# Peptides against a protein of PDB entry 2N1D, part 143

Target 1, 169 residues: chain A of PDB entry 2N1D
Amino acid sequence: EVKVKIPEELKPWLVDDWDLITRQKQLFYLPAKKNVDSILEDYANYKKSRGNTDNKEYAVNEVVAGIKEYFNVMLGTQLLYKFERPQYAEILADHPDAPMSQVYGAPHLLRLFVRIGAMLAYTPLDEKSLALLLNYLHDFLKYLAKNSATLFSASDYEVAPPEYHRKAV

## One batch from the design tools (peptide; made by RFdiffusion4, then SolubleMPNN)

Design b1_p26_7_s4 (from b1_p26_7, 11 letters changed)
Fold by OpenDDE base, seed 5:
Structure b1_p26_7_s4 (fold): chain B 169 residues (1-169), chain A 26 residues (1-26)
Amino acid sequence: as target 1 above (169 residues)
Amino acid sequence: SEVEEATKFFDEVVERYKATGDTTLE
């Protein structure tokens, strides 16, 4: 069993995110002012500044690369609410060659960790490697929690226009 | 569709959190 625990501080945000989109009919502003790539880069730099050795720095970089890859693979099919589908389609049309980690931001990145555990269960990682990966994932989630005041805000959402509602059937 | 199934999943996670405070994926 692969178990990923969301920090208690971030759990209410998942509810707020859900409410903003599904009940208030708002959309996260895209392209994100601070995208997933930037968040991951900040995390890597944060870890580096904390005195990581070369080996630990390499491990962090691999984890960041992995999170980015999983996000880019899973965003469109695993991390969106139904109401967000038209927006995603528009993003694909406007940015056909851009990875979604350059478009989306913290709220969608957090959603990844609600799903990633089940995906990791199907990877050919041995027990030791999986445990190490989980430690890094939880470390990253702790980083998100520490910076939650700047990463998660309702002000990053906007009310969808009437024409969007017609598309989001 | 996969997106529709994802929507159901996230809704379930949100409701689970409201009830138990648990959003853990096992």
Scores: peptide ipSAE 0.034, ipTM 0.610, DockQ to the pose 0.760
Fold by OpenDDE base, seed 1:
Structure b1_p26_7_s4 (fold): chain B 169 residues (1-169), chain A 26 residues (1-26)
Amino acid sequence: as target 1 above (169 residues)
Amino acid sequence: SEVEEATKFFDEVVERYKATGDTTLE
């Protein structure tokens, strides 16, 4: 069992995100003004500015690449509420070859870390190696928490139009 | 490093999931 701990600062946002979508029937505006690719790039640059060695920089790049790929694989099947599925279908129809990390933003990226632990549980990593990977994932989550005021906002959501409601029932 | 090895396994899980939906590694 692999436990990915969400920072206490971000747990309220998960609730707000859920409420905006499922209860208030809003949608995150797509394409995101700041997509997952940009967030991960900013994190990598932030780590470089903190004086990492070449080996540590390589590790950060690999972690960033891994997070991006996990997000792109899991978004459609694991990270969407039912109400968001028509929106996702429209995105796929309009941009069939675009990675979702270029379309979606911080709220959906945060949802990944609620689900990723179950997948990591099947890795053949020893205890020490797994702990180091988790440290990097938690470090990234701390970065999200530090920048939460700019990454997470209810103003990035909008009320779904009536025709959308008919598709989502 | 151990972190580099961890990220390799991390990537391998993703590639396997893309191909089969299987999240396990042997």
Scores: peptide ipSAE 0.023, ipTM 0.578, DockQ to the pose 0.030
Fold by OpenDDE base, seed 4:
Structure b1_p26_7_s4 (fold): chain B 169 residues (1-169), chain A 26 residues (1-26)
Amino acid sequence: as target 1 above (169 residues)
Amino acid sequence: SEVEEATKFFDEVVERYKATGDTTLE
């Protein structure tokens, strides 16, 4: 079984995110002030600043591209609570050609890593390649944990209006 | 703790996905 370990520092945020959406009936403000594309770009730049070789830089770029693609594929079907689905439908109607990595932000990106392990279990990757990929994913998660104070905030959520509640039942 | 419960919740969702393909979070 493929297990992606979430840093202990980020687990409390998963709880807060879940609570804000499902129990407090709030929505993450969209489009995000800092979208997934920008977070991944910042990570790539951070890795470059660490003095990596050209090969390591290339590998980081490929990992970033992969995370972005998985996010864009999985967001609508796997990363949303049912309360968020009307909001997603509105986003699709207003921005049909925009990748969701340009709309959503850090909280939804973190949710990806809760789900991605299950999908990776069905990939044809050999054991060594899978281990390498997991190392990259864990490295990125460590980056998110290090920058959690600037990436995750309850102030990025807002109370859904009454008309939204009627659509979300 | 809330963290433990959240972890259990997400694990349950993942296991449900593996078993049925149901990816809906609730």
Scores: peptide ipSAE 0.031, ipTM 0.649, DockQ to the pose 0.069
Fold by OpenDDE base, seed 2:
Order: C-alpha cells, then sequence, then structure tokens
Structure b1_p26_7_s4 (fold): chain B 169 residues (1-169), chain A 26 residues (1-26)
C-alpha cells in the first residue's frame, strides 16, 4: 500500500552498492567522510535557504528527526549485508554509545528507503499525515539524487583485508 | 538471522532492478 519510489538517478547505485559489498568483497569506509547526520543537516539547511515558512521549516525538522531515528533503529538489523556484520560489530565495540547516523553515510541511508515503506504501512498515521510524510521522503530522495555525484562513489569503498574474510562467515 | 533475511531482501531488490529497472518498495 505505501509506495516509496527511488529516483531513477539512484536506482543504479543500489546495484553498484550491492556489487561492491557482496561480489567485490569491499567495505564502505567507516566512519563516513559524510555521515547521515551531516547529510540530513545539509538537507534541512537547503530547505530553509529556499524561504520556507515557519510551519514548513518545522515539518522539515520533524522529517529529518524521523529519518535519523529510523536509520539508527534499522541499520544494524535491516540495512546490512552479511559481509558487513563484522565491521558493524567492531564499530559497536569501539563506540557503543554513538548513533549509527554519525558513523555511516549515504549508501546505507539510501538502503533505508528500500525498506521504510513496509514499516510506514503499520504506523498509526492518518491518511493525510502519511501523504505529507511521503511527500517529504520523496523530496529528500530528490535531494539525494541531485547530490548523487558527491554522495555516492565507489571510491568510498575499499577492499576488505584477508583477515576480515574469515570472521565474515 | 535477521541480517541474513535482510540480505535476501536486498538481493531480491537488485534482481528486480536488473530485470525491470524498478526498485520501488510497495
Amino acid sequence: as target 1 above (169 residues)
Amino acid sequence: SEVEEATKFFDEVVERYKATGDTTLE
């Protein structure tokens, strides 16, 4: 019922991301040079700079906060490939209190939007509120697409060391 | 595990995109 469409500009990246991790056995460099928190902050500032009213500014802030919260909740259990689990475990061990939105970046954030639609279908939101939320989610995705050249790059990945392969089983 | 199930889901999305160009979640 709840449909979240990924922009055409970003669809190929999901394949590239999958290929880099699962087939080429690479890992996204952590902590991200541009983490989820900064991406969301830049989006919020971008929206504010376009002359939004107070009400629209408030809505943007709520959407940003919601995306951040969902990302932090879902990252560990819903947004990682099996090959990425040892890396995640290491991050948790080194930084147990750090939100994952401060560690991970755009590729993992994009994965959220592949999964979030199913969860939104069960949220206690009325039809109007859900429609408004979906509009902002799509607006944010358009922002990601607009900045895709800087946010999504294979150069942000690196080949996993040999010792990593053994513990990734 | 939950992570393994998530991996299967992403694999399915990738295969769907390869076949249809659609990565929309419905």
Scores: peptide ipSAE 0.029, ipTM 0.621, DockQ to the pose 0.762

Design b1_p26_8_s1 (from b1_p26_8, 10 letters changed)
Fold by OpenDDE base, seed 5:
Structure b1_p26_8_s1 (fold): chain B 169 residues (1-169), chain A 26 residues (1-26)
Amino acid sequence: as target 1 above (169 residues)
Amino acid sequence: MEEEELEKRFEEAKRALEEDAEAILE
C-alpha cells in the first residue's frame, strides 16, 4: 500500500469535518464558494510566482490535472460519509454534466489524500515516478496546511433541515 | 486536544470514511 502522510496541521480539520457531518448532522454548503478547481488553480499560480522553471511549471500543471482527475473519479464513491449521499444525489440531478471539482471544496479535497494512496497502489508507475508524484502530493498538502485558516471553516457548513434527515434514513 | 487523542480521533475519522466508501460500492 502507498502511504500519503497528512500534515499534523490538517489532522484536526479532518476530525472536525468528520464531527460536523456525522455527529452534528451538518452539510458542507454546495456549490462551494471556493471549489477544488479554484484551489488547484491558486496552487499552480503560487508555484509559478515562486519562480519555477518551465519544466517545474509543466510538472505542477500535470500534478494539478492529476489531482483533479482523481478527485472527480473518487468523490462519489470514496470521499463521502453516508450522511452526505442524499446531497450528492441532488447535485448529480441538478448538475449532471458538471465535474465534482467545480462543486465541492477544500474539505472533500483533503479527504482525497486520505484515500488516494490505495488508488495509487493499483497504478502502474515505476518507483521513480511514484516517488516524484508523492513528493508533489506532499508539497500540495503543505500548501493546504499553510492556507488552512482560509480554506477550512466550520462556517462553510450548515445544519441539515428535517426533510434532509428523512432522506438520509 | 492532546496529540495522542488527536491521532486516535484522526484514525477513527479515516476508518469511518473507509467504511462508508465500502458501503456505497456494495
Scores: peptide ipSAE 0.635, ipTM 0.923, DockQ to the pose 0.859
Fold by OpenDDE base, seed 3:
Structure b1_p26_8_s1 (fold): chain B 169 residues (1-169), chain A 26 residues (1-26)
Amino acid sequence: as target 1 above (169 residues)
Amino acid sequence: MEEEELEKRFEEAKRALEEDAEAILE
């Protein structure tokens, strides 16, 4: 397993996210008001505005594309609590052709970085390439931490209705 | 929340997510 360090500033949110879903039986409102695609785009633009060279801009775009791909592949099977499964099934039925990066938002994106390490362990990247990737991932996490006040809020969750509870185990 | 308790809860959250992921894959 590859170690991806979560910033200390974001750990409280992951705890709150866990509590909201599993203990309080709430659901993140979908489709997200600010989806993963938008967050990644904002990050890319942020990096561009800081005066990156063309090569650095290219690298950021590649990282963004990679994060998006990993998210879309992993969301359904790796990034959901059990209570969220019926919601995901409804999303698939209503939006069968939409990538999940256009539906889900910041909380689920953050969960990706809790789980992505195991996936990276099976990549054919050499040591230097892996280190570079990890640096970019940590840079992105730092960006999330810097903007956490606007990206993460308990008000984006709502109590699941009684009919949902009947579908959830 | 105290730092020690935060780390404990954080690890619990990670474990819960992992367990739920494993369950869906089975």
Scores: peptide ipSAE 0.633, ipTM 0.922, DockQ to the pose 0.856
Fold by OpenDDE base, seed 2:
Structure b1_p26_8_s1 (fold): chain B 169 residues (1-169), chain A 26 residues (1-26)
Amino acid sequence: as target 1 above (169 residues)
Amino acid sequence: MEEEELEKRFEEAKRALEEDAEAILE
């Protein structure tokens, strides 16, 4: 498994997210007020504003595209707690043509980085390419940490209704 | 929360997510 380190300042959020969903039986409000696409776009623009070279900008865009792709592939099968599955099914029915990166937000995006390491272990990347990718992933995580106050909030969750509990067995 | 407790809960959250990971009927 490829090691992707989660910033210490983001670990409390992952714990809170886990608690909100699994113990408090809450659901993240969907569609997200700020979706994954928007977060990634903000990151890319942030990097561009730092005066990066064309090559660096290209690399950032490729990383953003990759993160988006991995998120969209992994969300339904790898990034949800069992309690969230009925909600996901409803989202698929209501938004059949929308990528999940346009529906879900920061909490689920952060979960990606908890799981992506195992997936990267199966990617045909040489050591240099993998190291470069990991550097950008860690850079992005640092960006999330820097903006955590605006990206992560328990107020974005709500208590699931009783009828939902019956479906979420 | 103590750092050690946070780390334990963080690992628990990770395990829970891994355990819940499975194919969903589409």
Scores: peptide ipSAE 0.632, ipTM 0.919, DockQ to the pose 0.688
Fold by OpenDDE base, seed 1:
Structure b1_p26_8_s1 (fold): chain B 169 residues (1-169), chain A 26 residues (1-26)
Amino acid sequence: as target 1 above (169 residues)
Amino acid sequence: MEEEELEKRFEEAKRALEEDAEAILE
């Protein structure tokens, strides 16, 4: 299995995210104020501002596109705790044509990197291409870590109402 | 939180998410 290393700075957030949802029975506020599309766009612009060549810029765009695609494919089946399923069903009903990268935000995007390794294991890539991809994924995770104070906050979660609890069993 | 305890909780969070995902696919 391909393993993507999570920066130490982001591990506490994944623990807090897990606790907020599963133990405190809270939900991330949707639609996200800062959605996945916006986060990826900010990253791409950040990389472009570093004086990259055209080739490097192309690579960044491909990585961003790939992350977005994997997120949209995996969100509903791979990146949700059981307690979040009724919320997801409501989102699908209210926004049937919207990609989930326009609805969800940083916490769920971070969860992608916990699960993406399994998907990459089934992707036919040569060793050099895989190494380059992993380098970019780690680079993106470092970006998330640097901006963690603005991207991750418990204030983005809300206590689920009693009627929601009945749906989540 | 000590690093060892953080790592344990981190792994627990990962397993919980994986278990919930597997339950959807079953």
Scores: peptide ipSAE 0.633, ipTM 0.923, DockQ to the pose 0.844

Design b1_p26_8_s2 (from b1_p26_8, 10 letters changed)
Fold by OpenDDE base, seed 3:
Structure b1_p26_8_s2 (fold): chain B 169 residues (1-169), chain A 26 residues (1-26)
Amino acid sequence: as target 1 above (169 residues)
Amino acid sequence: MEEEELERRFEEAVKALEEDAKEILE
């Protein structure tokens, strides 16, 4: 399998995220105040502002598009803890035509990178192309780490109400 | 949190997510 390295700065957040959901029985507030689309757009603009060439800008846009697509495909089946399933079902019912990248935020986006490696193993990419893609993914993760103070907060979670607990197994 | 404990907890979180994903796909 392909393994994507998570920056050490972001590992504590993944632990806190896991604890908030599975042990404290909290839910990330949806729709996200800052959704995945917005985060990816900010990243692309950040790269553009650094004076990249047109070709490099194009590559960044392609990576952003790819991350968005993977997120939207994987969210419902691979990026949720069991406790979050009823919330996801409610989101699908209320927003059937909305991509999940417009609903979910930074914590779930970060979860993508602990799961995406297995999916990349099935992509027909040559060694050089795969290495380049991984470099872009790691670059994005570095961006998340740099902006972690504004992207990740326990205050974005809330205690699930009793009626929700009756839906969750 | 100590580094060794952080790595352990991180792996536990990843494993839990993988297990939950496997369950829903079955």
Scores: peptide ipSAE 0.666, ipTM 0.936, DockQ to the pose 0.833
Fold by OpenDDE base, seed 5:
Structure b1_p26_8_s2 (fold): chain B 169 residues (1-169), chain A 26 residues (1-26)
Amino acid sequence: as target 1 above (169 residues)
Amino acid sequence: MEEEELERRFEEAVKALEEDAKEILE
């Protein structure tokens, strides 16, 4: 099994996210004001602005593409609490052709990294390639931690209406 | 929040997410 370490600075947010959804019965506002695509783009631009070589820029783009793909594949089945399932169903119905990386935001993106390790275990990567990938994933997590004040806010959640509670088992 | 308590709650959040995912896949 592969495990991705979450920065200590981001663990409080994952706890708050969990509490907002499961205990306070709130939902993250969708579509996100800043979606996963935008966050990944900002990260890529941030890395490019640091004077990276062409080779490093290529690697960053590949990592961003990979994170996006994993997110879009895993969101519906791996990254949602049970209470969020009706909301996801509504999103699929209203936006059937939109990738979830254009709908969801930072909180769900962060959840990816507590689950992605299991998926990487099935990826046919050699030890060196896996280590390199993990380094980039940790680098991205450090970026999220650095920008956590602007990316994560309880104000992006709202109390689910009575109509939603009737659909949520 | 103390570090030990934070780690405990973090693990609970992760476990809850994993269990909810299992319900979808199984």
Scores: peptide ipSAE 0.668, ipTM 0.937, DockQ to the pose 0.820
Fold by OpenDDE base, seed 2:
Structure b1_p26_8_s2 (fold): chain B 169 residues (1-169), chain A 26 residues (1-26)
Amino acid sequence: as target 1 above (169 residues)
Amino acid sequence: MEEEELERRFEEAVKALEEDAKEILE
């Protein structure tokens, strides 16, 4: 299994996220004020502004595209706590033509990186390509850590209503 | 929060997410 190391600065958020959802029975407000697409775009622009070579810029764009694709594929089945399933069903009904990267935000994006490692282990990438990809994933995680104050907030969650609790078995 | 406690809770959060995912796939 390929393990993507989560920055220590982001581990407390994953714990808080877990607590907010599973213990406090809160839900992340959807659609996100800042969705995954926007976060990835900001990252790409950030990397571009640092004067990287064309090759590096291309690589960043490919990584961003890959992260987005994995997120959209994995969100519904791999990145949700059980309590969030009714919300996801409602989102699918309300936004049938929108990728989940346009609906969900930073907390769910961060969850991707604790799950993506297992998926990467089955990719046909050679060792060199995999190492390069992992470097970019770690670079992106560092970016999230640097911007964690603006990306992660408990105020983006709200207590689920009683009607929701009846749906969430 | 102590570092060791943080790591423990982090692993619990990850495990919980994995378990919930397994439930969906099964």
Scores: peptide ipSAE 0.666, ipTM 0.936, DockQ to the pose 0.834
Fold by OpenDDE base, seed 1:
Structure b1_p26_8_s2 (fold): chain B 169 residues (1-169), chain A 26 residues (1-26)
Amino acid sequence: as target 1 above (169 residues)
Amino acid sequence: MEEEELERRFEEAVKALEEDAKEILE
C-alpha cells in the first residue's frame, strides 16, 4: 500500500472531523457551501497564477481531474463514517445525477488522501511516474493546509435531528 | 495538544474510517 503523507497542519482537522461525526453525532451540512469541484478549481487557478509553463499547466489539470475522479468513485464506499450513511442515501435520492464532488466539501476531500493510497497501489505507473504523482498530491495538500482556516470549520457541521438517529444504527 | 497525542488520535480516526469502509465491502 502507498501512504500519502498528511501535513501536520491538517491532522487536527481530521481528528475534529472524526470527533464531530462519531462522538458528537453531527453531520457536515450538505450540499457543501464550497464543494470539492470549487476547491479543485481554486487550486488549479492558483497554480496557473504562479507563472507555470503550458506543460506544467497540463500536469496540474491532469492531477485535478484525477483527484475529482477518485473522489467521486470512492466517496460512498470508502470515505464515510457509518453514522453518515443515511445522509448519503438521502443525497443519492435527492441528487441522483450529481457527482459527489458537487455535493461534498473539504472534510471529505481530506479523507480521500488517507484512503487513496490503496487505490494508487493498483495503478500501472512506474516508480518515476508514481513519485511525480505523489509530489503533486503533496503539493495539493500543502495548498489545503495553507487555506485550512477557510476550508475547515466546526460551524459547517450541525447536530443530527432525532429522526436521523433511528436510521443510523 | 501534545504531538504524540495528536498522532495517536489521528491514527484512531484513520483506523475508524477504514473499519467503516471495510464493513461496507464485507
Scores: peptide ipSAE 0.665, ipTM 0.936, DockQ to the pose 0.827

Design b1_p26_8_s3 (from b1_p26_8, 14 letters changed)
Fold by OpenDDE base, seed 3:
Structure b1_p26_8_s3 (fold): chain B 169 residues (1-169), chain A 26 residues (1-26)
Amino acid sequence: as target 1 above (169 residues)
Amino acid sequence: SAQAELDARVAEAIAGLEEDAAAIAE
């Protein structure tokens, strides 16, 4: 397994996210006001503004593309709590062709990074490439941490209606 | 310690996600 360290600033959010959904039976409001695509775009622009070379900028773009791809592949099967299944099913039904990176937001994106490590362990990346990727992933997580006040909020969740509870079996 | 407690709660959240992911995959 490849270990992706979560910044200390974001650890409480993982707990709150879990609690909001699993214990408080709330749902993240979808579609997200700020979706994963937007977050990744902001990150890329942030890195660009830091004066990256062409190579570094290219690398950032590749990382962004990779994160997006992994998120879109993993969201439905790896990044949802059981209580969120009916919501996801509704999203798929209503928006069958929409990538989940355009629907979901920061909380689910953060969940990716607690799950991606195991997946990366089975990728055909050499050690050098993997190390580089991990560096960028951690860099991105640092970015999330720096912007956590605007990206993570319990106000983005709402109590699931009674009819939803009946579907969430 | 507070850090240990936080880490334990994080672990619980992760475990829950893993369990639910497994259920979704079924």
Scores: peptide ipSAE 0.482, ipTM 0.896, DockQ to the pose 0.882
Fold by OpenDDE base, seed 2:
Structure b1_p26_8_s3 (fold): chain B 169 residues (1-169), chain A 26 residues (1-26)
Amino acid sequence: as target 1 above (169 residues)
Amino acid sequence: SAQAELDARVAEAIAGLEEDAAAIAE
């Protein structure tokens, strides 16, 4: 099993996110004002501005591309609470060709990292490659933690209307 | 402890995702 450690700064957010959705019956506002694509782009630019070599830059870009791909593949089936399913169905109906990385934001992206470990366990990566990937994933998570005040806010959620509750059974 | 409580709540949140994901996969 591959374990991805979540920064302590982000652990409370995972709990708040879960609480907002499952107990308070709120929904994250979609499309996100700051979507996953934008977050990953900002990270890549941040790494580039830190004076990385060309080779390191290429590696960051590949990691970003990988995170995006995993997110888009896993969002619908692995990263949603039951209460969010009607919302997701509506998004698919309205935007069938849009990758979910252009629709969803930081909270759902963070959920990826509590689930991606199990997926990585089945990838044919050697020990060195896996270690390198994990280093970048942890580096990215640290970036999210550093920018958590901007990326994670309960104000990005809103109470679902009564008619939505009927769909979410 | 506060840390233990936080970790337990995180585990609960993750378990919720896993449960719901399993339901979707079925």
Scores: peptide ipSAE 0.480, ipTM 0.896, DockQ to the pose 0.871
Fold by OpenDDE base, seed 5:
Structure b1_p26_8_s3 (fold): chain B 169 residues (1-169), chain A 26 residues (1-26)
Amino acid sequence: as target 1 above (169 residues)
Amino acid sequence: SAQAELDARVAEAIAGLEEDAAAIAE
């Protein structure tokens, strides 16, 4: 298993997210006001504004593309709590061709990083490439932590209606 | 400690995702 460290600033959010969904029976508002695509784009632009070289910029773009791909592949099967499954089914029905990175937002993106380590352990990457990737993943997580006040909020969740509870059980 | 408690709660959240992970039909 590959260890991906979650910044201390974001650990409480993982707990709150879990609590909002599983205990308080709330749902993240979809489609997200700020989706994963937008967050990744902002990160890439942020890195470019830091005066990086062209090579550095290229690497950031590759990392962003990778994160997006992993998110889109893993969201439905790896990143949802049971209570969120009916909502996901509705999203698929309403947006069958849309990548989930255009629908979901920061909370679900953060969940990726607690699950991605296991997949990376079986990815055919050399040690140097893996180390570089991990550095970028941690760099991105630091970015999320810096912007956590705007990216993570309980106000982005809504109490699920009674009809949702019936189909969620 | 507060940190230990937080880490334990994070572990619960992660475990919840692992337990709930399943293929969902499109």
Scores: peptide ipSAE 0.482, ipTM 0.892, DockQ to the pose 0.682
Fold by OpenDDE base, seed 1:
Structure b1_p26_8_s3 (fold): chain B 169 residues (1-169), chain A 26 residues (1-26)
Amino acid sequence: as target 1 above (169 residues)
Amino acid sequence: SAQAELDARVAEAIAGLEEDAAAIAE
């Protein structure tokens, strides 16, 4: 089993995110003011500005590309609470060709790391490559933790209207 | 299901936080 540890600073946010959606019946405002693509770009630029070697810079770009791909593949089927399904359907209808990394933001990106460990267990990576990847994933999560005040806010959610409740099972 | 697995993992995180809170209260 491959386990990705969530930083202690972000664990409370997972609870708040869960509570906002499932108990308070709120929705994250879409399209996100700061989408997943932008967050990953900022991380890559942050790493490049810290004097990384060419090989290390290349590795960061590959990790960013990988995270984006996993997010886009998993969002619709694995990263949404049941209450969010009607909203996702509207997004697909309005933006059928847009990758979800351009629509969704930090809260949903964080949910990826709750689920990605199980998928990594089936990736064709040797132990050294897997360890390196995990180090980068943990490094990225630490970056999210350092910037959590600007990336995670309850003000990015809104109460779902009565019309939405009628569509939600 | 994938949804059930997500819910279970979130629940585990919540349980962990509750456990930590209890430990701090000691």
Scores: peptide ipSAE 0.321, ipTM 0.797, DockQ to the pose 0.041

